Peptides against a protein of PDB entry 6UG1. Designs and how they scored, part 25

Target 1, 304 residues: chain A of PDB entry 6UG1
Amino acid sequence: SNEERKRRKYFHMLYLVCLMVHGFIRNEWINSKRLSRKLSNLVPEKVFELLHPQKDEELPLRSTRKLLDGLKKCMELWQKHWKITKKYDNVGLYMRTWKEIEMSANNKRKFKTLKRSDFLRAVSKGHGDPDISVQGFVAMLRACNVNARLIMSCQPPDFTNMKIDTSLNGNNAYKDMVKYPIFWCEVWDKFSKKWITVDPVNLKTIEQVRLHSKLAPKGVACCERNMLRYVIAYDRKYGCRDVTRRYAQWMNSKVRKRRITKDDFGEKWFRKVITALHHRKRTKIDDYEDQYFFQRDESEGIPD
Target 2, 301 residues: chain A of PDB entry 6UG1 as posed
Amino acid sequence: SNEERKRRKYFHMLYLVCLMVHGFIRNEWINSKRLSRKLSNLVPEKVFELLHPQKDEELPLRSTRKLLDGLKKCMELWQKHWKITKKYDNEGLYMRTWKEIEMSANNKRKFKTLKRSDFLRAVSKGHGDPDISVQGFVAMLRACNVNARLIMSCQPPDFTNMKIDTSLNAYKDMVKYPIFWCEVWDKFSKKWITVDPVNLKTIEQVRLHSKLAPKGVACCERNMLRYVIAYDRKYGCRDVTRRYAQWMNSKVRKRRITKDDFGEKWFRKVITALHHRKRTKIDDYEDQYFFRRDESEGIPD

## One batch from the design tools (peptide; made by RFdiffusion4, then SolubleMPNN)

Design b1_p10_4_s3 (from b1_p10_4, 4 letters changed)
Fold by OpenDDE base, seed 1:
Structure b1_p10_4_s3 (fold): chain B 304 residues (1-304), chain A 10 residues (1-10)
Amino acid sequence: as target 1 above (304 residues)
Amino acid sequence: DELKKLLLSK
């Protein structure tokens, strides 16, 4: 019905805001001065120097290469620190079906909310789920004065799916679900004027995204619980930005159709949500990023 | 508060 379509759209919007606020709160927690002091001790001086290379004026690419090597070594150090990767409880922050949402509303399951103190302890011990691990990695880079963002791929239920039964087929659902991350890192490269993508936990990869990312879910089974629609960046100064354009190859042709921003009402609403979570002034880094997104929109074109 | 207003502004 038209009413059920409106209901699912509203519930998607509510759920999206809750996810974006969760990302914001986790971004505040990883700015903990106590955690920062502890995590800085994991990074030896030689690796710190690689994270902060001098500008090579002859070949700026040499400076970028040093930064990339520093980030690789930080990923290796992080793997040594991280002792226990816990499985997600149920589906974690991956996308739920409409059926699962209805069933969960009927089930009085008290979701155990992780407290700030428990999070800081988990990161400090190297014990937790992959999301806590990524968030801790971002905290370690920030402790080394690196301009690192927490990235969150928000997975609200698909309001474009009007099927009543959205039951997912089969036992392999967890493996397919966790094949691609929900949280990752971006690091600002001041030499190339670009964000570097870092997945320290799942794919253990560093990439300079041009047209496509390795972190973008591929294949039907992986996309059932991980649809690239709302990739939100949280910086150390409490900036909040939509960076979906970086990771979406087909933003205009495919991704936009699955977003609340497909219509003017949804676009205006989503801009208000981003603005409410964006607590810093604009910088030249935002200008370079917007220029990159503009070039990506022009290169994709408008779908016919 | 602004977040509540955003949620209730339907």
Scores: peptide ipSAE 0.029, ipTM 0.717, DockQ to the pose 0.068
Fold by OpenDDE base, seed 4:
Parts: C-alpha cells; sequence; structure tokens
Structure b1_p10_4_s3 (fold): chain B 304 residues (1-304), chain A 10 residues (1-10)
C-alpha cells in the first residue's frame, strides 16, 4: 500500500539517524585521553616517524609512500595488540529485513548498549567485535597525531524493498554478511591532498580510492545485509561528512535511487542531519574533498 | 536536544 511505503520510508529515516548518532558517540569515545596514552605506547618511534614524514619537495609521492608504510606497520601492530575478535551478536549493525524489524518490535529485546567504560576496557585489552577493533585502530592513529577519521557504512532497512516477506534464505548468511566491513578508517594524506582508506580488521587493506573501493560490497549475497548507501565520516574534531561518493562507483545511476536523498525533501532532511552532527568549522581539507567528489560526479555523468 | 528537534521537526 501507499501507507506501508510511507511507514517504511519514515522508519528508514529514524533508523538512519539512530545509526549516525551511534557513529558520533563512538567517535567521541575514541577521543578518550586515557585510551590515547595507552595506545600511543603501541607505536615505536620509527613507525611514528613514518607516519609524520617530511615533505619531499622534489617528489611528494616519496612522502606518501612513507605514510603508507607507516600505516601498514600500524595495521600489523594493531593485529598483535588485538587478542580476541568476537562474532557479532545476531547481525550487529548490518542491515535488517523488514520481517526482522516487525518481529523485533514485538520482542522487547533489551539491546545491551555497550557503556563507554566497557568500550575503553575492550579496546585497551584487545577484545571485542570487529567494529570495536576498527574504532580502537582509529584511536591509536589519533594518539599518534594522525588525522584519522572513523568511517561508518550506515545500514538502515531498505525502504525501496516493498516485499511483504524479506526473509533471507541460506546457511552462509553470516559469512556473506561479514565479508565487507561496516566500519573502517580514513587517513588524510597532506602530500597528495587525498584521503587514504584503511581497513585494519576485515580485508586488512590500504587503498587510495580512484573510481571504486575494495570495501564496496559486490555480489547479491553480501549486498543483502550490506548496501553501500550512507558512508559517514567522523573526524577527530567532531566533523561529520557524507563520503559515500568516494566508495560508490555508480552514485548517480544506482546508489541515489536507494537513498532518502533521491527526492528534494529527503536531500534537505539528510543535510539537516549532517549539519546537526557536524561540530567544526570548514577547512581546506573539506575543499579538496568536495573538489574530488565534484570531479567524480562529472566523470560518472548525469544519468539520462 | 538537537537530535530531538530534528526528529520532531516533522
Amino acid sequence: as target 1 above (304 residues)
Amino acid sequence: DELKKLLLSK
């Protein structure tokens, strides 16, 4: 019905805001001074120097290569620190079906919200789910004065799916779900004027995204619970930015149709949500990023 | 508070 379409759209919007606020709160917890002091001790001086290379005036690419090597070594150090990767409880922050939402509304399952103290302890000891691990890695880089962002791929239920039963069939549902991350890191490269993508936990990869990312879900089974639609970046100064354009090859032709921003009302609403979560002044880094997104929109073309 | 305003501004 038209009413059910409106209900699903509204619920998608509410769920999206809750996810974006969750990312904001986790980003605040990462900025813990107590955690920062502990995690800085994991990084040897030689690795710290690689994270902060001098500018090579002849070949800026040499400085970028040092930064990339430093980030690789940080990822290796993080794996040595991390002792236990827990499975997600149920589906974690991956996308739920409409049926699962309806069933959950009837079951007052107390979501055990992880307290800040429990999070800090989990990161400090090196035990938790993959999301806690990624968040801790961002905290370690920030402890080393690296301009690292927490990235969250927000997975609200698909309001464009009007099927009554949206049950997922298949025994491999968890393996396919966790194939791609929900959280990752970005690091600012001051030499190339670009964000470097770092997945320290899932794919264990460092990427300089041009047209597409390895972190973008590919294939039917993994896209059932992980649809690239709302990739939100949280920086050390409490900035909040939509960075979906970086990771979406087909932003205009495909991804936009699955977003609330497909219409003018949804665009204006989503801009208000971003603005409410953005607690810093604009910087030249934002200008370089917006220029990159503009060039990516021109290169994709406007869908006919 | 701002989040409540955003949710209630419908």
Scores: peptide ipSAE 0.028, ipTM 0.715, DockQ to the pose 0.064
Fold by OpenDDE base, seed 2:
Structure b1_p10_4_s3 (fold): chain B 304 residues (1-304), chain A 10 residues (1-10)
Amino acid sequence: as target 1 above (304 residues)
Amino acid sequence: DELKKLLLSK
């Protein structure tokens, strides 16, 4: 019905705001001075020096290579720190079906909320789910004065799916779900003027995204619970930016159709949500990023 | 997590 379409759109919007606020709160928690002091001690001086290379005036790429090596070593150090990777309770922050939402509304399941104190303890001990682990990795890089962003792929329910029963085939659902991350890291490369993508936990990869990312979900089964639609970046200064364009090869042709921003009302609404979560002034880094997104939009073209 | 509770309590 038209009513059900409106209900699903509204619920998607509400769910998206709640996910984005969750990312904002986690980004605040990883700025903990107590956590920073503990995590900085995990990084030896030699690795810190690689994270902060001198500018090579002859070949800036040499400086980028040092930074990449430093980030690789930080991933290795993080693996040594992290002792217990817990499975997600149910689907974690992956996308739910409409049926799962309706069933969850009826079942007052006491979801255990992780308090800030419990989060800080989990990261400090190296015990938690993959999301906590990634968030802790971003905290470690920030403790080393690296300009690291927390990235969140927000998974609101698909308002474009109008099926009544959206039951997923259950057998491999968890493996397919966790194949791609929901949280990852970006690091600013001051030499190349680009963001470096870092997945320290799931794929254990570092990439310089040009046209597509390894972190973008591929295949039907993976996309059932992880649809790349809203990739939100949270920086150390409480900036909030939509960085979906980086990770979406087909932003204009495919991704936009599954976003609330497919229409002018949704675009204006989503911009208000971003603005409400963006607590810093614009910087030259934002200019370089917007220029990159512009070039990516031109290169994709407008879908006919 | 409260958001997860809020999102799951609806």
Scores: peptide ipSAE 0.024, ipTM 0.721, DockQ to the pose 0.108
Fold by OpenDDE base, seed 5:
Structure b1_p10_4_s3 (fold): chain B 304 residues (1-304), chain A 10 residues (1-10)
Amino acid sequence: as target 1 above (304 residues)
Amino acid sequence: DELKKLLLSK
């Protein structure tokens, strides 16, 4: 019905806000001074120097290469620190079906809320789920004074899916779900004036995204619980930005149709949510990023 | 997490 379509749209909006607020809170927790002091000790001076290369005036690319090598070594150090990767108890922060939402409303299942103290302990011991691990990695880079963002691919239920029963095929569902990450890192390269994408946990990859990312879910089974729609960046200064354009090859033709921002009302609403979570002034980094997004929109073209 | 409880407890 038209009513059910409206209900699903409103529930999607509410769920999206809750996910974005969750990302904001986790971004605050990883700024813990106590955690920062502990995690900085994981990074040797030689690796710290690679993270902070001098500007090569002759060939700025040499400075970028040092930063990339430093980030690779940080990923290796993080793997040594991380002792236990826990599976998600359920679907974690991956996309739920409408049926799962209805069933969970009826079942008073006590969601285990991870407290700030438990999170800090988990990161400190190297024991937790992949999301905690990525968040801890961002905390380690921030402890080394790196301009690292926490990236969250927000997975609200698909309001464009009007099917009542989405029978997810059971057995391979977890493997397909976790094939691509929900959380990752971005690092500012001051030399190239670009964000570097880092997945330290899942794909264990570093990318300089131009047109597409390896972190973008591919295939029907993977997209059932991980649909690239809302990639939100949380920086060390409590900035909040929509960076979906970086990771979406087909933003205009495909991704926009699955977003609340497909209409003017949804766009204005989503801008208000971003603005409410954005606690810093604009910087030259934001100008370079917006210029990159503009060039990406021009290169994709307007969908017919 | 609390907001998830609020959303999933209704």
Scores: peptide ipSAE 0.023, ipTM 0.712, DockQ to the pose 0.124

Design b1_p10_4_s4 (from b1_p10_4, 4 letters changed)
Fold by OpenDDE base, seed 5:
Structure b1_p10_4_s4 (fold): chain B 304 residues (1-304), chain A 10 residues (1-10)
Amino acid sequence: as target 1 above (304 residues)
Amino acid sequence: DELKELLLKK
């Protein structure tokens, strides 16, 4: 019905805000001074120097290469620190079906909310799920004074799916779900004036994204619980930005149709949510990023 | 507007 379509759209909006607020809170927790002091000790001086290379005036690319090598070594150090990767409870922050949401509303299961103290202990011990691990990695880079963003791929239920029964068939559902990350890192390269993508946990990859990312889910089974729609960046100064354009090859033709921002009302609403979570002034970094997004929109063109 | 009110009332 038209009513059920409206209900699913509103529930998607509410769920999206809850996810974005969760990302904001986790971004505050990883700014903990106590955690920062502990995690800085994991990074030896030689690796710190690679993270902060001098500007090569002849060839700025040499400075970028040092930063990339420093980030690779940080990923290796992080793997040594992280002792236990826990499986997600159920589906974690991956996308739920409408049926699972209805069943969860009927089952008054107390969601065990992870407290700040428990999170800080988990990161400090190297014991937790992949999301806690990525968040801890961002905290380690921030402890080394790196301009690292926490990236969250928000997975609200698909309001474009009007099927009543969205039962996901198959024993391999967990493996397909976790094939691509929900959380990752971005690091500002002051030399190239670009964000570097870092997945320290899942794919263990570093990318300089141009047109596509390896972190973008591919294949029907992987997209059932991980649809790239809302990639939100949280910086160390409590900035909040939509960076979906970086990771979406087909933003205009495919991704936009699955977003609340497909209509003017949804666009205005989503801008209000971003603005409410954005607690810093605009910087020259935002100008370079917006220029990159503009060039990506021009290069994709208008969907037919 | 209604969704803003619903979020501010919690």
Scores: peptide ipSAE 0.022, ipTM 0.672, DockQ to the pose 0.067
Fold by OpenDDE base, seed 1:
Structure b1_p10_4_s4 (fold): chain B 304 residues (1-304), chain A 10 residues (1-10)
Amino acid sequence: as target 1 above (304 residues)
Amino acid sequence: DELKELLLKK
């Protein structure tokens, strides 16, 4: 019905805000001064120097290469720190079906919310789920004065899916779900004027995204619980930005159709949500990023 | 509060 379509759209919007607020709160927690002091001790001076290379005036690419080597070594140090990767309880922050949402509303399952103290202890000990691990890695880079963002791929239920039964069939549902991350890191390269993508936990990869990312879900089974639609960046100064354009190869042709921003009402609403979560002034880094997104929109073209 | 208003104004 038209009513059920409206209900699913509104529930998607509510769920999206809850996810974006969760990302904001986790981004605040990883700015903990106590955690920062502890995590800085994991990074030896030689690795710190690689994270902060001098500008090579002859070949700026040499400075970028040092930064990339420093980030690789930080990933290796992080793997040594992280002792226990817990499985997600149920599906974690991956996308739920409409049926799972309806069933969960009827079941008074007390979701144990992780408290700030428990999160800081988990990161500090190296014991937790992959999301906590990524968030801790961002905290370690920030402790080394690196301009690192927490990235969250928000997975609200698909309001464009009007099927009554959306049950997912398959014994490998968990493996397919966790094949691609929900959380990752971006690091600002001041030499190339670009964000570097870092997945320290799942794919253990560093990339300079041009047209496509390795972190973008591929294949039907992986996309069932991980649809790239709302990739939100949280910086150390409580900035909040939509960076979906970086990771979406087909933003205009495919991704936009699955977003609340497909219509003017949804676009205006989503901009208000981003603005409410954006607690810093605009910077020249935002100008370079917006220029990159513009060039990516022109290069994709408008779908016919 | 602004987030609650953003949710309730629809």
Scores: peptide ipSAE 0.029, ipTM 0.709, DockQ to the pose 0.069
Fold by OpenDDE base, seed 2:
Parts: C-alpha cells; structure tokens; sequence
Structure b1_p10_4_s4 (fold): chain B 304 residues (1-304), chain A 10 residues (1-10)
C-alpha cells in the first residue's frame, strides 16, 4: 500500500539517523585521552616518522609512499594488539530485513548497549567485534596525530524493497554479510591532497580510491545486508561528511535510487541531519574533497 | 530532542 511505503520510508529515515548518531558517539569515544595515551605506545618512533614524512619537493609521491608504508606497519601493529575478534551479535549494524525488524519489535529483545567504559576497555585489551577493532585503529592513528576519519557505511532497511516477506534464504548469510566492512578508516594525504582508504581489519587493505573501492560490496549475497548507500565520515574535530561518492562507482545511476536523497525533500532532510552532526568549520581539505566529488559526478554523467 | 524535531519537522 501507499501507507506501507510511507511507513518504510519514515522507518528508514529514523533508522538512518540512529545509525549516524551511533557513528558520531563512537567517534567521540575514539577521541578519549586515556585511550590515546595507551594506543600511542603501540607505535614505535620509526613508524611515527613514516606517518609524518617530510615533504619531498622534487617528488611528492615519495612522501605519500612513506605514509602508505607507515599505515601498513600500523595495520601490522594493530593485528598484534588485537587478541580476540568477536563475532557480531546477530547481524550487528548490517542491514536488517523488514521481517526481522517486525519480529524484533515484537520480541522486546534487550539490545545490549555497549557503554563507553566497556568500549574503552575492549579497545585497550584488543577484545571486540570488527567494528570496535576498526574504531580502535582510528583511535591509534589519531593518537599518533594522523588525520584519520572513522568511516561508517550506514545500513538502514531498504525502503525501496516493498516485498512483504524479505526473508534471506542463504546458508552462508554471515560469511557473505561480513565479506565487506561496515566501518573503515580514511587518512588524509597532505601531499597528494586525497583521502587514503584503510581497512585494517576485514580486507586488510590500503587503497587510493579513483573510480571504485575494494570496500564496495559486490554480488547479490553480499548486498543483501550491505548496500553502499550512506558512507559517512567522522573526523577528529567532530566533522560529519557524506563520502558515499568516493565509494560509489554508480552514484547517480544506481546508488541515488536507493537513498532518501532521491527526491528534494529527502535531500533537504538528509542535509539537515549531516549539518546537525557537523561540529566544525569548513577547511581546505573539504574543498579538495568536494572538488574530487564534483569531478566524479561529471565523469559519471547524469543518467538520462 | 533536536533529532526528534529534525525527524518530525516536515
């Protein structure tokens, strides 16, 4: 019905805000001074120097290579620190079906909310789910004065799916779900004027995204619980930015159709949500990023 | 509260 379509759209919007606020809160917890002091001790001076290379005036690419090597070594150090990777409880922050949402509403399931103290302890001990691990990795880079963003791929239920039953029949549902991350890191490269994408936990990869990312879910089974629609960046200064354009090859042709921002009302609403979560002034880094997104929109074209 | 207002303000 038209009513069910409206209900699903509104529930999607509510769920999206809750996810974005969750990302914001986790980003605040990452900025813990107590955690920073502990995590800085994991990074030896030689690796710190690689994270902060001098500018090579002849070949800026040499400085970028040092930064990339430093980030690689930080991923290795992080793997040594992280002792226990817990499975997600149920589906974690991956996308739920409409049926799962309805069933969960009826069953009054006490969601175990992780407290800030428990999070800080989990990261400090190296015990937690992959999301906590990525968040801790961002905290470690920030402890080393790296301009690292927490990236969250927000997975609200698909309001474009109007099926009554949205049950997922896959025996390998968990493996397919966790094939791609929900959280990752971006690091600002001051030499190339670009964000470097870092997945320290899932794919264990570093990339300089041009047209597509390895972190973008591919295949039907993976996309059932992980649809690239709302990739939100949280920086160390409590900036909040939509960076979906970086990771979406087909933003205009495919991704936009699955977003609340497909219409002017949704665009204005989503912009208000971003603005409410954005607690810093604009910087020249935002200008370079917006220029990159503009060039990506021009290169994709507008779908006819 | 502000987030509820953001959701409820059409």
Amino acid sequence: as target 1 above (304 residues)
Amino acid sequence: DELKELLLKK
Scores: peptide ipSAE 0.030, ipTM 0.703, DockQ to the pose 0.068
Fold by OpenDDE base, seed 4:
Structure b1_p10_4_s4 (fold): chain B 304 residues (1-304), chain A 10 residues (1-10)
Amino acid sequence: as target 1 above (304 residues)
Amino acid sequence: DELKELLLKK
């Protein structure tokens, strides 16, 4: 019905705000001074120097290569720190079906909200789910004065799916679900004027995204619980930015149709949500990023 | 409107 379409759109919007606020709160927690002091001790001086290379005026690419080597060594150090990777409770922050939402509305499942103190302890001990591990890795880089962002792929229920039964075929669902991350890291390269993508936990990869990312879900089974639609970046200064354009090859032709921003009302609403979560002034880094997104929109073309 | 109020209360 038209009413059910409106209801699903509204619930998608509410769920998206809750996810984006969750990302904001986790980004605040990883700025803990107590955690920063503990995590800085994991990084030896030689690796710290690689994270902060001198600018090579002859070949800026040499400085970028040192930064990339430093980030690789940080991923290796993080693997040594992290002792226990827990499975997600149910589906974690991956996408729920409409049927799962309806069933969950009837069952007052107390979401065990992890307290800030428990989160800081989990990161400090190296015990937790993959999301906690990624968040802790971002905290370690920030402790080393690296301009690292927490990235969150927000997975609200698909309001464009009007099927009544959206039950997923059960058996391999968890492996396909966790094949691609929900949280990752970005690091600012001051030499190339670009964000470097870092997945320290799932794919254990570093990439300089041009047209496509390895972190973008591929295949029907993986996309059932992980649809690339809302990739939100949270920086150390409480900036909040939509960075979906980086990871979406087909933003205009495919991804936009699955977003609330497909219409002017949704675009204006989503911009208000971003603005409410953006607690810093604009910088030249934002200008370089917006220029990159513009060039990516021109290169994709406007869908006919 | 309710979604604006939910955003302003946080």
Scores: peptide ipSAE 0.025, ipTM 0.690, DockQ to the pose 0.053

Design b1_p10_5_s1 (from b1_p10_5, 8 letters changed)
Fold by OpenDDE base, seed 3:
Structure b1_p10_5_s1 (fold): chain B 304 residues (1-304), chain A 10 residues (1-10)
Amino acid sequence: as target 1 above (304 residues)
Amino acid sequence: DELNKFLKSL
């Protein structure tokens, strides 16, 4: 019905706000001074120097290569620190079906909200789910004075799916679900004026995204619980930005149709949510990023 | 109705 379509749209909006607020809170927690002091000790001086290369005026690419090598070594150090990767309880922050939402509304499942103290302890011990591990990695880079962002791929239920039964048939449902991350890192390269993408936990990859990312879900089974629609960046100064354009090859033709921002009402609403979570002034880094997004929109074209 | 009012007030 038209009523059920409206209900699913509004529930998607509410769920999206809750996810974006969760990302904001986790981004605040990883700025803990106590955690920063502990995690800085994991990074040797030689690795710190690679993270902060001098500008090569002759060939700026040499400085970028040093930064990339420093980030690779930080990923290796992080793997040594992290002792226990826990499985998610149920589906974690991956996308739920409408049937799962209806069934969970009837069951007052006590969502065990992890307290800030328990999170800081988990990161400090190297014990937790993949999301806690990525968040801790961002905290380690921030402890080394690196301009690292926490990235969250928000997975609200698909309001464009009007099927009553949305049960997932897959025997490998968990493996397919966790094939691609929900959380990752971006690092500002001051030499190339670009964000570097870092997945320290899932794919264990570093990339400079051009037209597509390795972190973008591919295949039907993987996309059932991980649809790239809302990739939100949280920086060390409490900035909040939509960076979906970086990771979406087909933003205009495909991704926009699955977002609340497909219409003027949804665009205005989503802009208000971003503005409410954005607690810093605009910087020249935001100008370079917006220029990159503009060039990506021009290169994709407007779908006919 | 109320949820729509709330979401519009954001």
Scores: peptide ipSAE 0.025, ipTM 0.719, DockQ to the pose 0.080
Fold by OpenDDE base, seed 4:
Structure b1_p10_5_s1 (fold): chain B 304 residues (1-304), chain A 10 residues (1-10)
Amino acid sequence: as target 1 above (304 residues)
Amino acid sequence: DELNKFLKSL
């Protein structure tokens, strides 16, 4: 019905706000001074120097290569720190079906909300789910004065899916679900004027995204619970930015159709949500990023 | 209604 379409759209919007607020709160917890002091001790001086290379005026790419090597060593150090990777409780922050939402509305399952103190202890001990691990890695880089962002791929239920039964078939549902991350890191490269993508936990990759990312879900089974639609970046200064354009090859032709921003009302509403979560002034880094997104929109073209 | 109020209060 038209009513059910409206209900699903509104529920998607509410769920998206709750996810984006969750990302904001986790980003604030990462900025803990107590955690920063503990995590800085994991990084030897030689690795710290690689994270902060001098500018090579002849070949800026040499400075970028040092930063990339420093980030690789940080991923290796993080693997040594992290002792226990827990499975997600149920589906974690991956996408739920409409049927799962309806069934969950009837079951007052107390979401065991992890308290700030428990989060800080989990990161400090190296015990937790992959999301806590990624968040802790971002905290370690920030403790080393690296301009690292927490990235969250928000997975609200698909309001464009009007099927009554949205049950997912298959025994391998968890393996396919966790194949791609929900949380990752971005690091600002001051030499190339670009964000470097870092997945320290899932795929264990470092990439300089041009047209496509390895972190973008591929294949039907992986996309059932992980649809690339809302990739939100949270920086150390409480900035909030939509960075979906970086990771979406087909933003205009495919991804936009699955977003609330497919219409002017949804675009204006989503811009308000971003603005409400953005607690810093604009910087020259934002200008370089917006210029990159503009070039990516021009290169994709407007869908006919 | 309440959801619309909440979503408009953003």
Scores: peptide ipSAE 0.026, ipTM 0.728, DockQ to the pose 0.084
Fold by OpenDDE base, seed 5:
Structure b1_p10_5_s1 (fold): chain B 304 residues (1-304), chain A 10 residues (1-10)
Amino acid sequence: as target 1 above (304 residues)
Amino acid sequence: DELNKFLKSL
């Protein structure tokens, strides 16, 4: 019905706000001064120097290469720190079906909310799920004074899916779900004036994204619980930005159709949510990023 | 705002 379509759209909007607020709160927790002091001790001076290379005036690319090497070594150090990767008890923050949402509303399951103290302990011990591990990695880079963003791929239920029964029947459903991350890192390269993508936990990769990312889900099974629609960046100064354009090859033709921002009302609403979570002034970094997104929109063209 | 009406109805 038209009513069920409206209900699913509004529930998607509510769920998206809850996810974005969760990302904001986790971004505050990883700014913990107590955690920062502990995690800075994991990074040797030689690796710290690679994270903060001098500007090579002859070839700025040499400075970028040092930063990339420093980030690679930080990923290796993080793997040594992280002792236990827990599986998700359910689907974590991956996308739920509409049926799972309805069943969860009927089942008064006490969700064990992870407290700030438990999160800080988990990161400090190296014991937790992949999302806690990525968040801890961002905290370690921030402890080394790196301009690292926490990236969250928000997975609200698909309001464009009007099917009642979306039974995800498959023995490999968990493997397909976790094939691509929900959380990752971005690091500002002051030399190239670009964000570097870092997945320290899942794919263990570093990318300078131009047109596409390896972190973008591919294949039907992987996209059932992980649809790239809302990639939100949380910086160390409590900035909040939509960076979906970086990771979406087909933003205009495919991704926009699955977003609340497909219509003017949804665009205006989503901008209000971003603005409410954005607690810093604009910087030249935002200008370079917006210029990159503009060039990506022009290069994709208008959808047919 | 329709969303505020919806959020108040929850």
Scores: peptide ipSAE 0.022, ipTM 0.693, DockQ to the pose 0.105
Fold by OpenDDE base, seed 1:
Structure b1_p10_5_s1 (fold): chain B 304 residues (1-304), chain A 10 residues (1-10)
Amino acid sequence: as target 1 above (304 residues)
Amino acid sequence: DELNKFLKSL
């Protein structure tokens, strides 16, 4: 019905706000001064120097290469620190079906909310789920004075899916779900004036995204619980930005149709949510990023 | 209705 379509749209909006607020809270927790002091000790001086290369005036690419090598070494150090990767309870923050949401509303399952103290202990010990591990990696880079963002791919239920039963088939559902991350890192390269993408936990990759990312879900089974729609960046100064354009090859033709921002009401509403979570002034880094997004929109074109 | 009012107040 038209009523069920409206209900699913509004529930998607509420769920999206809850996810974005969760990302904001986790971004605040990883700014813990106590955690920062502990995690800085994981990074030896030689690796710290690679994270902070001098500008090569002749060839700025040499400075970028040092930063990339420093980030690679940080990923290796992080793997040594991280002792236990826990499986997600149920589906974690991956996308739920509408049926799973209805069933969960009927089941008085007390979700044990992870407290700030428990999170800080988990990161500090190297014990937790992949999301906690990524968040801890961002905290380690921030402890080394790196301009690292926490990235969250928000997975609200698909309001464009009007099927009654959306039960996912099959035993491989967990493997397909976790094939691509929900959380990752971005690092500002001051030499190339671009964000570097870092997945320290799942794919263990560093990339300089031009047209497509390795972190973008591919294949039907992987997209069932991980639809790239709302990639939100949280910086160390409590900035909040939509960076979906970086990771979406087909933003205009495909991704926009699955977003609340497909209509003017949804666009205005989503901008208000971003603005409410954005607690810093604009910087030249935001100008370079917006210029890159503009060039990506022009290069994709308007869908026919 | 209340959810819609809340979401529109954002």
Scores: peptide ipSAE 0.026, ipTM 0.725, DockQ to the pose 0.083

